Peptides against a protein of PDB entry 6FBK. Designs and how they scored, part 80

Target 1, 90 residues: chain A of PDB entry 6FBK
Amino acid sequence: EDTGVRVELAEEDHGRKSTIALRLWVEDPKKLKGKPKDNGAIEFTFDLEKETPDEVAQEMIESGFFHESDVKIVAKSIRDRVALIQWRRE

## One batch from the design tools (peptide; made by RFdiffusion4, then SolubleMPNN)

Design b2_p27_6_s4 (from b2_p27_6, 7 letters changed)
Fold by OpenDDE base, seed 2:
Structure b2_p27_6_s4 (fold): chain B 90 residues (1-90), chain A 27 residues (1-27)
Amino acid sequence: as target 1 above (90 residues)
Amino acid sequence: GSVSVVETEKRKFIVYTGEAAEEAKKL
């Protein structure tokens, strides 16, 4: 499912570290309930073993990056990318 | 455009805006 939020690796993944750098931005703002003021991008680390997409998404909401109503769609976008990364590592 | 940092208790978010964001989206 296309969430309208894109998440990509911000670094090369050599499959060795449990932490990865991700970059996230909105591709289709129509799919969000909130209306982000800027079309920026956010880069962050993610621990594949210890952290969850929902936690990170919640942090983003608390930081004001997204509307609270969009926490799940943001989390899903992260989850989907993380799943792909983990799939490639196997 | 600019690059800035927003720090939470758990992590740092690098924030790209303007042209910096456009370049960042190109990976």
Scores: peptide ipSAE 0.791, ipTM 0.955, DockQ to the pose 0.850
Fold by OpenDDE base, seed 3:
Structure b2_p27_6_s4 (fold): chain B 90 residues (1-90), chain A 27 residues (1-27)
Amino acid sequence: as target 1 above (90 residues)
Amino acid sequence: GSVSVVETEKRKFIVYTGEAAEEAKKL
């Protein structure tokens, strides 16, 4: 499923740290219910051991990056990338 | 384009806009 939200590593992952840098942006705004004003990119750290995609997505909503109705699609995009990173580490 | 920071209780979000965002998307 194409969420329309892209999440990539913002740094090279050597598989040592539990914390990684991610970069997130909207590729297809039609997939979102809300209408983000700026088509920018967001970079942030994510602790693979302590944090969840849902929590981070909620933080983004509370910060005004996305509409509350899109929290799940944002969380899914983060989760999908995190899963790929974790699978690659194994 | 610009680069700014949004600080929350739990983390810092680096925000790219305009051309800065386009470059950031190239990774």
Scores: peptide ipSAE 0.791, ipTM 0.955, DockQ to the pose 0.863
Fold by OpenDDE base, seed 4:
Parts: structure tokens; C-alpha cells; sequence
Structure b2_p27_6_s4 (fold): chain B 90 residues (1-90), chain A 27 residues (1-27)
């Protein structure tokens, strides 16, 4: 399902590290309940072994990047990309 | 455009705005 939030690798993945750099931005703001007017992008590290998309999404909410009601859609966007990365590594 | 950092307890977020964001989206 298209979340309207895009997540991409911010670096090449050689499959060697448990930590990866991701970059996230909104492509379709109408899919979010909140209305972030910033067309920016956010870059962050993600530990494939220790962290969860829900935790990172919650951090983004607490930092004010997204509305609280959008935590799950943000988490899903991260989860979907992480899954693809992990499947590619296998 | 600008590049800034927002630090949380767990991590830092690099925030791109304006033209910097447009370039960042090209990866």
C-alpha cells in the first residue's frame, strides 16, 4: 500500500553493517492526517538488528516532524523499505 | 535551502529543506 511517504537508502548497502542510513520524505501529503508544510527530507540511521520502525517513527513525532495520528503510516513506510533491504541482503 | 540537525535521545536527524531537500531526494 502506498503510504505517501518515501524511504530510500541514503548510502550504498554492501550488506556488511547492521546500521544503515535512510532518507525519508513525503511524496503525497494528502495521505497523511497531519499537514506538514515542509517539503524537506529527513536522514537518519537505522539499526536493522536492534531498532524498530515504530520506535523511530515515534521519535519523529516527538521531534515534531509529523502529527501523532500519523505515527503508524510513518512506521509502515520505514518498515516496508527495511523489509526490502533485508530481503535483498538474503 | 538548508541542512540542519535535530538531536533526540536515541539519534540525530539530518534535516534538509528547500533546494537542499530537492537534491537530497535525488540521492
Amino acid sequence: as target 1 above (90 residues)
Amino acid sequence: GSVSVVETEKRKFIVYTGEAAEEAKKL
Scores: peptide ipSAE 0.791, ipTM 0.955, DockQ to the pose 0.869
Fold by OpenDDE base, seed 1:
Structure b2_p27_6_s4 (fold): chain B 90 residues (1-90), chain A 27 residues (1-27)
Amino acid sequence: as target 1 above (90 residues)
Amino acid sequence: GSVSVVETEKRKFIVYTGEAAEEAKKL
């Protein structure tokens, strides 16, 4: 399912550490209930062993990046990318 | 365009805007 939110690796993943750098941006704003301000991108670290997409998405909402109603769609976008990364590591 | 940092209790978010964002999207 296309969330309209794109998440990519911000660095090469050598599969050596649990922490990775991700970059996230809105590709299709029509998929979101809220209207995110600006056409920016957000880069952040994510610990594959300790953190969850839901937690990070919630942090983004609290920081004002997205509307509270879009927490799940943002979390899903992160989850989908993280899953691909983990599958590649295996 | 600009690059800024938003720091939370858990992590730092690097925020790209304008042309900086467009370049950041070209991974």
Scores: peptide ipSAE 0.792, ipTM 0.955, DockQ to the pose 0.833

Design b2_p27_7_s1 (from b2_p27_7, 12 letters changed)
Fold by OpenDDE base, seed 3:
Structure b2_p27_7_s1 (fold): chain B 90 residues (1-90), chain A 27 residues (1-27)
Amino acid sequence: as target 1 above (90 residues)
Amino acid sequence: MKVFRVTGADGSRYEVLVENGKATRVE
């Protein structure tokens, strides 16, 4: 499913750390229910062992980046990228 | 504490610190 939200590695992943650096941005705002803040990109660290996509997405809502109604679509975008990264590490 | 580093469409940069559900913008 195309969420309209892109998530990519901000740094190369050599599979050595439990944390990864991610960059997130809106590619298709029409797929969101609310209007996000005008931003180019959001960078953050994601701990593969301690954090969850849902919790990080909620923190983005609390930061005002996205409307609360879009928490699940943002979480899915993060989850899908994290899953791909973990699969590549195997 | 969670740190988000933001680059705006206009090139502006700032950070948002989230702690205990409270967000603080730092420019």
Scores: peptide ipSAE 0.756, ipTM 0.942, DockQ to the pose 0.917
Fold by OpenDDE base, seed 4:
Structure b2_p27_7_s1 (fold): chain B 90 residues (1-90), chain A 27 residues (1-27)
Amino acid sequence: as target 1 above (90 residues)
Amino acid sequence: MKVFRVTGADGSRYEVLVENGKATRVE
């Protein structure tokens, strides 16, 4: 499903660390219920073993990047990318 | 503590630190 939110690796993943660097940005704001903060991209580290897409998405809400009503689609965007990255590692 | 590194549409950069549900902007 196209969430309107894009997530990609911010740096090359060598599959050695349990952490990955991600970059997230809004590609289609019309797919969001709220209006995200005006930013080009958000970069962050994601710990594949300790963090969850839902919790990180919630932290983004707390940061004011997105409206609380969009927490699930933001989380989905992160989850989908993380899953792809993990599949590539295997 | 979670760190989000933000790049604005205008190229501006700042970070947001999230700890215990509290967000702090740092430039």
Scores: peptide ipSAE 0.757, ipTM 0.942, DockQ to the pose 0.938
Fold by OpenDDE base, seed 5:
Structure b2_p27_7_s1 (fold): chain B 90 residues (1-90), chain A 27 residues (1-27)
Amino acid sequence: as target 1 above (90 residues)
Amino acid sequence: MKVFRVTGADGSRYEVLVENGKATRVE
């Protein structure tokens, strides 16, 4: 499903660390209920063993990047990308 | 603590530190 939120690797993943660097940005704001701040991109480290998409999404809400009503769509965008990365590692 | 590195549409950069539900912006 197209969430309107893009998530990509911010750096090459060699599959050697439990952490990955991600870059997230809004590609289609019409898919969101709220209006995100005028930001180009958000970069962050994601620990594949300790963090969850829901937790990180909630932290983004607390940061004011997205409206609380969009927490699930943001979490899904992160989850979908993380799943793809994990599948590629196998 | 979670650190988000933000690049604005205008190219401006700042970080947001989130700890225990509290967010702090650092220019």
Scores: peptide ipSAE 0.756, ipTM 0.942, DockQ to the pose 0.915
Fold by OpenDDE base, seed 2:
Structure b2_p27_7_s1 (fold): chain B 90 residues (1-90), chain A 27 residues (1-27)
Amino acid sequence: as target 1 above (90 residues)
Amino acid sequence: MKVFRVTGADGSRYEVLVENGKATRVE
């Protein structure tokens, strides 16, 4: 599913750490219900063992990056990318 | 504490720190 939100590795993943560096940005704003802040990209670390896409998405809402109505679509974009990364590690 | 590093459309940069559900912007 095309969420309109892109999530990519900000650094090469060698599969050695439980954390990964991610970069997130809006590619298609009309896919979102709310209007996100005018930012080019958001970079952050994601702990594969301790964090969840839903919790990180909620933190992004609290930061004011996205409207609360878009928490699930943001979480999905993170989840989908994390899943791909985990599959590559196996 | 969660740290989000933001790059604006104009290339400006700032960080947002989230702790205990409270966000703080740092230039």
Scores: peptide ipSAE 0.756, ipTM 0.942, DockQ to the pose 0.921

Design b2_p27_7_s2 (from b2_p27_7, 9 letters changed)
Fold by OpenDDE base, seed 3:
Structure b2_p27_7_s2 (fold): chain B 90 residues (1-90), chain A 27 residues (1-27)
Amino acid sequence: as target 1 above (90 residues)
Amino acid sequence: TKVFRVTGADGKEYEVLYKDGKAVRVE
């Protein structure tokens, strides 16, 4: 499923830390909230053991980056990338 | 505290601090 939201590693993953640096951006600028709209590139740390995609997505909405209606799309994009990272670590 | 690092439309970087249900933009 193409969510229109992209998530990638913001650092090289050596598979040794439980925390990873991620970068998230949106292909459709209309999904960004605020005036003027930012480029949508958000960098943040994600704790693979303590945090969940849903919680982080909600924090982004509450921070004003996205509309509430897009919280599940953002969460899914984070979840999908995290799943790939975990798979590569195995 | 959750910190998000963002590049604005003007190309300037800023941070958003989220804590206890509140978000603060640091420009």
Scores: peptide ipSAE 0.308, ipTM 0.764, DockQ to the pose 0.826
Fold by OpenDDE base, seed 2:
Order: sequence, then structure tokens, then C-alpha cells
Structure b2_p27_7_s2 (fold): chain B 90 residues (1-90), chain A 27 residues (1-27)
Amino acid sequence: as target 1 above (90 residues)
Amino acid sequence: TKVFRVTGADGKEYEVLYKDGKAVRVE
């Protein structure tokens, strides 16, 4: 599914740490709020064992990066990438 | 504590700190 939000690894994953660096950007700039008006990329760490895509997405909304209505889209994009990373680790 | 690294309009990177339901721009 094309959510219009892309998430990728911001570092090489050797599959040994529970924490990974992710980069998120949107193809539709209308989905972005606030100050990030360059490439719109947001980088952050994600703990595969302790964090959830929904909670991180909510924190992004609270931080003013996205509209509240897009929280589920953002969460899904993170979840999809995390799932792929976890699958690749196997 | 959650830190987000973003690029501003000036092309410079800055951090947004989220803690206890509050977001604060660090730089």
C-alpha cells in the first residue's frame, strides 16, 4: 500500500541491536507541518523491543510534524518498514 | 524521551525533544 510516507534505514543494520536508526519522509508536502520545510526527512531511533509504531507516530503528531488525522498513516509506514527489517534479520 | 532530528528551511539540522507529552525544539 502506498501511504505517501516512506521509511528507510538511516544506518546499516547488522541485525544485532534492538535499536535501529530510521529516516521518514513524505511524498506529499501537505502532510508535513511545522518547520521542516527542506526535504522533510525526519530521523529517529526505534527500539524494536520497547517501542511501537503507533506510539512513535503519536509522538510525531504531538511534536507537530503531522496532522492528527495522519497518525495511522504514519504508524502504518513505520510498522511496514519495521516488519521488513525484522523479516530480513531472520 | 524521544528525539527527532529534522532539517530546517535553512538546511540545518535540529532536534525536537519529546518527553512526558510535551515537545520542545532543542535547536
Scores: peptide ipSAE 0.304, ipTM 0.763, DockQ to the pose 0.691
Fold by OpenDDE base, seed 4:
Structure b2_p27_7_s2 (fold): chain B 90 residues (1-90), chain A 27 residues (1-27)
Amino acid sequence: as target 1 above (90 residues)
Amino acid sequence: TKVFRVTGADGKEYEVLYKDGKAVRVE
């Protein structure tokens, strides 16, 4: 599924840390709000053991990056990338 | 505390801190 939200590793993953650096950007500028540049990426650390895509997505909503209606789309995009990363680590 | 690094409309990078339901832009 193409959510229109892209999530990738912002650093090389050697499978050693529980935390990973992620980069998120949106292809549809209407999904963005607030100060971030339309083509700007949001970078953040994600703890594979302690954090969930839903909670991080909600924090992005509260931070004003996205509309509340897009929280599930953002969460799914993060989840899909995290799942892929976890799969590669196995 | 959750830190998000973003690029502003002016092309400059800045951080947004999220803690206890409060978002704060660090200039």
Scores: peptide ipSAE 0.306, ipTM 0.763, DockQ to the pose 0.679
Fold by OpenDDE base, seed 1:
Structure b2_p27_7_s2 (fold): chain B 90 residues (1-90), chain A 27 residues (1-27)
Amino acid sequence: as target 1 above (90 residues)
Amino acid sequence: TKVFRVTGADGKEYEVLYKDGKAVRVE
């Protein structure tokens, strides 16, 4: 599904670390229910063993980047990218 | 502590430090 939120690797992944660097930004704001903060890309580290997409999405909302009504769509965007990265590592 | 590195609409970069339900912007 096209969430309108883009998530990509911010660094090359050689499958060596349990942490990865990600970059997230809104590509299609029409897909969101709320109005996101007027900013560009957000870069952050994601721990594949300790963190979950839902937790990180919630932290982004509490930080003011997205409206609370869009927590699930943001979480899904992160989850889908993480799943793809993990698949490539297998 | 979670660190978000943000590029503003104006191209300027800043960080947001998130801990224990609180977020602090660092210019």
Scores: peptide ipSAE 0.641, ipTM 0.907, DockQ to the pose 0.912

Design b2_p27_7_s3 (from b2_p27_7, 14 letters changed)
Fold by OpenDDE base, seed 5:
Structure b2_p27_7_s3 (fold): chain B 90 residues (1-90), chain A 27 residues (1-27)
Amino acid sequence: as target 1 above (90 residues)
Amino acid sequence: MKVFRVTREDGTEYEVLVKDGVATRID
């Protein structure tokens, strides 16, 4: 499913650390119910063992990046990318 | 604590620190 939100590795993943660097941005704003605060990119680290896409998405909402109504779509975007990265590591 | 680095469309950037549900913006 195309969420309209892109999530990619911000740096090469050698599969050696439990954390990865990610970059997130809106590719298709029409997929979101609200208008994001900025039309740029957000970089952050993600701990594959301790963090969850839902928690990080909620923190992005608390940061004012997205509307509360879009928390699920943001979480899904992160989840899909994280799952793909984990599958590639195995 | 979570740190988000934001790069605006114009290239400028700022950070947001989230701790215990409280966000603090640093330009």
Scores: peptide ipSAE 0.766, ipTM 0.947, DockQ to the pose 0.897
Fold by OpenDDE base, seed 1:
Structure b2_p27_7_s3 (fold): chain B 90 residues (1-90), chain A 27 residues (1-27)
Amino acid sequence: as target 1 above (90 residues)
Amino acid sequence: MKVFRVTREDGTEYEVLVKDGVATRID
């Protein structure tokens, strides 16, 4: 499913650390219910063992990046990318 | 504490620190 939100690795993943660097941005704002604060990119680390897509998405809402009604679509975007990264590590 | 680094379209950037549900912008 195309969420309109893109999530990619900000750094090359060698599969050595439990943390990864991600970059997130809105590719299709029409897919969101609210209006994103900025039209730029957000970079952050993600701990594969300690963090969850839902919790990180909620922190992005608290940061004011997205409207609260879009928390699930943001979480899904992160979850889908993380799953792909983990599958590639196997 | 969670740190988000934002890069605007014009290339400028700022950070947001989230701790215990409270966000603080640093730019």
Scores: peptide ipSAE 0.766, ipTM 0.947, DockQ to the pose 0.864
Fold by OpenDDE base, seed 3:
Structure b2_p27_7_s3 (fold): chain B 90 residues (1-90), chain A 27 residues (1-27)
Amino acid sequence: as target 1 above (90 residues)
Amino acid sequence: MKVFRVTREDGTEYEVLVKDGVATRID
């Protein structure tokens, strides 16, 4: 499913660390119910062993980046990218 | 603690620190 939210590696992943650097931005704002605070990109680390897409998405809501009604779509975008990264590590 | 670094469309940046559900913007 196209969430309208893009997530990519901010740094090359060598598969050696449990953490990865990600960059997230809105590609299609029409897919979101609310209007994002900014039209830029968000960079953050993601711990593959300790964090979950839902928790990080919620933190982004608390940060004011997205409307609360879009927490699930943001979480899905993160989850989908993380899954791809993990599959490539195998 | 979680740190988000935001790069605005105009290239300027700011950070948001989230700790225990509380967000603090730094810019």
Scores: peptide ipSAE 0.768, ipTM 0.947, DockQ to the pose 0.867
Fold by OpenDDE base, seed 4:
Structure b2_p27_7_s3 (fold): chain B 90 residues (1-90), chain A 27 residues (1-27)
Amino acid sequence: as target 1 above (90 residues)
Amino acid sequence: MKVFRVTREDGTEYEVLVKDGVATRID
């Protein structure tokens, strides 16, 4: 499913650590219910063992980046990318 | 503590620190 939110590796993943660097941005704002605060990119680390897409998405809401109504779509975007990264590590 | 680094469309940046549900913006 195309969420309209893009998530990519911010740096090369060598599969050596449980943390990865991600970059997230809105590619198609029409797919979001609310309007994001900025039209740029958000970089952050994601701990594959300790964090969940839903928790990180909620932190983004608390940061004011997205509306509460879009927490699930943001979480899905992160989840889908994380899954791909983990599959590639195998 | 979670740190989000934001790069605006114009290239300027700021960070947001989230701790215990409280977000603090650092310009």
Scores: peptide ipSAE 0.767, ipTM 0.947, DockQ to the pose 0.886

Design b2_p27_7_s4 (from b2_p27_7, 14 letters changed)
Fold by OpenDDE base, seed 5:
Structure b2_p27_7_s4 (fold): chain B 90 residues (1-90), chain A 27 residues (1-27)
Amino acid sequence: as target 1 above (90 residues)
Amino acid sequence: MRIFRVTDAEGRRYEVRFENGKATRIE
């Protein structure tokens, strides 16, 4: 499903660390219920063992990047990318 | 603590530190 939110690796993943660097940006704002802050991209570190997409998404909402109504779509975007990364590590 | 490194529409960069439920913008 196209969430309108893109998430990619910000750095090459060698599969050695439990943490990865991600870059997130809005590709299609029409997919969001709210109007996000006018940002080009957001980079952050994600711990594959300790953190969840929902937690990170919630932190983004509380930081003012997205509307509260879009927390699930943001979380899904992160989750889907993280799943792909984990599958590639196997 | 989480650090969000942001690049805005104009390409300018700043960070947002999220800690203990509080967000702080750092230019």
Scores: peptide ipSAE 0.785, ipTM 0.952, DockQ to the pose 0.922
Fold by OpenDDE base, seed 4:
Structure b2_p27_7_s4 (fold): chain B 90 residues (1-90), chain A 27 residues (1-27)
Amino acid sequence: as target 1 above (90 residues)
Amino acid sequence: MRIFRVTDAEGRRYEVRFENGKATRIE
C-alpha cells in the first residue's frame, strides 16, 4: 500500500553489514493525518538486527518530524523498505 | 543515540540528535 512516505537506500547496500543508510521523505502529504513540520528529507542509519521500524518511527515523532497520529504510517514505510532490502539480500 | 541528518524544504542541512528521549538540533 502507498503510504505517501518514501524510503530509499541513501547508500549502496553490499549486504555485508547489519546496518543500512536510509533516506525518508513525504511524497504525498495528503496521505498523512498531520502536516509535517518540515517538508524535507531525513537520512539515518538502521540496524537490521537490533532496531525496529516502530522504534525509529517513534523517535521521529518525538523529534518533531511527524504528528503522533502518523506514527504507524511512518513505521510501515520503513518496514516495507527494510523488507525489500532484506529480500534482495537473499 | 540516533542522528537524523535533515535537508529541509529550502535545501538547508542540519542534524537532530536524539538521546535519552530528548531531541537536540545541531546546525
Scores: peptide ipSAE 0.785, ipTM 0.952, DockQ to the pose 0.920
Fold by OpenDDE base, seed 1:
Structure b2_p27_7_s4 (fold): chain B 90 residues (1-90), chain A 27 residues (1-27)
Amino acid sequence: as target 1 above (90 residues)
Amino acid sequence: MRIFRVTDAEGRRYEVRFENGKATRIE
């Protein structure tokens, strides 16, 4: 499903660390219920062993980047990308 | 603590530190 939110690796993944660097941005704002802040992209580190997409998405909402009603859309975008990265590591 | 590294639409960079439920913008 196209969430309108894009998540990509911010740096090359060699599959050696439990952490990855991600870049997130809004590609289709009309898919969101709220209006995101004026940002081109957000970069952050994600720990594959200790963190969950839902928790990170909630932190983004509480930081003011997205509306509360869009937490599941953001979480799904992160989850889907993380799953792809995990599959590539196999 | 989490650091969000932001690049805005005009290419300007800043960070948002999220710690203990509070967000702080750092230019």
Scores: peptide ipSAE 0.784, ipTM 0.952, DockQ to the pose 0.923
Fold by OpenDDE base, seed 3:
Structure b2_p27_7_s4 (fold): chain B 90 residues (1-90), chain A 27 residues (1-27)
Amino acid sequence: as target 1 above (90 residues)
Amino acid sequence: MRIFRVTDAEGRRYEVRFENGKATRIE
């Protein structure tokens, strides 16, 4: 499912740390229910062992980047990328 | 505490510090 939100590694992943650097941005705003904050990209660190996509997405909502109605879309975007990264580490 | 490093539509950069349920913009 294309969420319209893209998430990719902001730094090369050597598979040594439990944390990764991610970059997130809106590629297709029409897929969002609300209008996102006027930003080109958001970079942040994600702990693969201690954090969840849902919690990070909620923090982004509370930070004003996205409307609350889009929390699941944002969470899914993060989850899908994280899963892919973890699969590549195997 | 979480730090979001943001690049806006014009390419300007700023940070948002999220801590204790509160977001603070830092430029």
Scores: peptide ipSAE 0.785, ipTM 0.952, DockQ to the pose 0.923

Design b2_p27_8_s1 (from b2_p27_8, 8 letters changed)
Fold by OpenDDE base, seed 5:
Structure b2_p27_8_s1 (fold): chain B 90 residues (1-90), chain A 27 residues (1-27)
Amino acid sequence: as target 1 above (90 residues)
Amino acid sequence: MKREFRITDRETGEVLTLEEFLERLKE
């Protein structure tokens, strides 16, 4: 599914740490209920063993980055990328 | 503890403060 939100590794993943650096930005604002119009990219660290995409998404909402109604789509974007990263590590 | 976020302008590469970014989102 095209969430309209892009999530990529902010640094090369050597598969040695449980933490990874991610970079997230809006590619298609029309996919979001809040329809954010900005080119900002958000970088953050994600612990593959201790954290969840839903928690991070909620924190982004609380920080004011996205509309509250878009928490699930943001979480899905992070989850999908994390899954790909974990699959590559196997 | 509050999660740390680093925000950059994808076109210029400029690092934005949280305040600056939030203001942009209002426009």
Scores: peptide ipSAE 0.734, ipTM 0.936, DockQ to the pose 0.602
Fold by OpenDDE base, seed 4:
Structure b2_p27_8_s1 (fold): chain B 90 residues (1-90), chain A 27 residues (1-27)
Amino acid sequence: as target 1 above (90 residues)
Amino acid sequence: MKREFRITDRETGEVLTLEEFLERLKE
């Protein structure tokens, strides 16, 4: 599913650490209820063992980056990328 | 601890403060 939110590795993943650096931005604003129009990209670290996409998405909402109604779609975008990264590590 | 975020303008590559980014979102 195309969430309209892109998530990519912010740095090369050598598969040694449980933490990764991610970069997230809005590619298609109309897919989000908040319809954000800013072009900012958000970089952050994610612990593959200790953190969840939902928790990170909620922190982004609390920081004011997204509308509360879009928490699940943001979480899904992170989840999908994290799953892909984990599959590549195997 | 509050999560650290690094924000950049995708067109210029300029690093934005959280405050600057939030102001842009309000426009």
Scores: peptide ipSAE 0.734, ipTM 0.935, DockQ to the pose 0.623
Fold by OpenDDE base, seed 2:
Structure b2_p27_8_s1 (fold): chain B 90 residues (1-90), chain A 27 residues (1-27)
Amino acid sequence: as target 1 above (90 residues)
Amino acid sequence: MKREFRITDRETGEVLTLEEFLERLKE
């Protein structure tokens, strides 16, 4: 499913660390209830072993980056990318 | 501890402060 949110590796993943650098931005604001208009990209570190996409998404909501109703779609975007990264590491 | 976020303008590449980014979101 196209969430309208893009998540990519901010740095090359060599599969050595449990932490990865991610970069997230809105590709299609129409998919989000908040309809964000800004083009900012958000970079952050994610611990593959200790953190969850839902936690990070919630923190982004609390930071004011997204509408509260979009927490799940943001989390899904992160989860989908994390899954791909983990699959590539296998 | 509060998560660290680094925000950039995808068009210009300029690094934005959290406050600046939040202000843009309100526009």
Scores: peptide ipSAE 0.733, ipTM 0.934, DockQ to the pose 0.634
Fold by OpenDDE base, seed 1:
Structure b2_p27_8_s1 (fold): chain B 90 residues (1-90), chain A 27 residues (1-27)
Amino acid sequence: as target 1 above (90 residues)
Amino acid sequence: MKREFRITDRETGEVLTLEEFLERLKE
């Protein structure tokens, strides 16, 4: 599913650490209820063992990056990318 | 614990402060 939110690795993943650096930005604002118009990219560290996409998405909403109604779509974007990274590590 | 975020302008590569980014989101 196209969430309109892109999530990519911010650094090369050698599969040796439990943490990864991610970069997130809005590609299609029409997919979000808040319809953000800024081109900013957000980089952050994600712990594959201790953290969940839903928790990180909620923190982004609390930081003011997204509308509260878009928490699930942001979480899904992170989840889908993390899943791909995990599958590549196996 | 407050999560650390690094924000950049995708066109220029300029690093933005949290305040600068939040202000842009209002435009």
Scores: peptide ipSAE 0.733, ipTM 0.935, DockQ to the pose 0.608

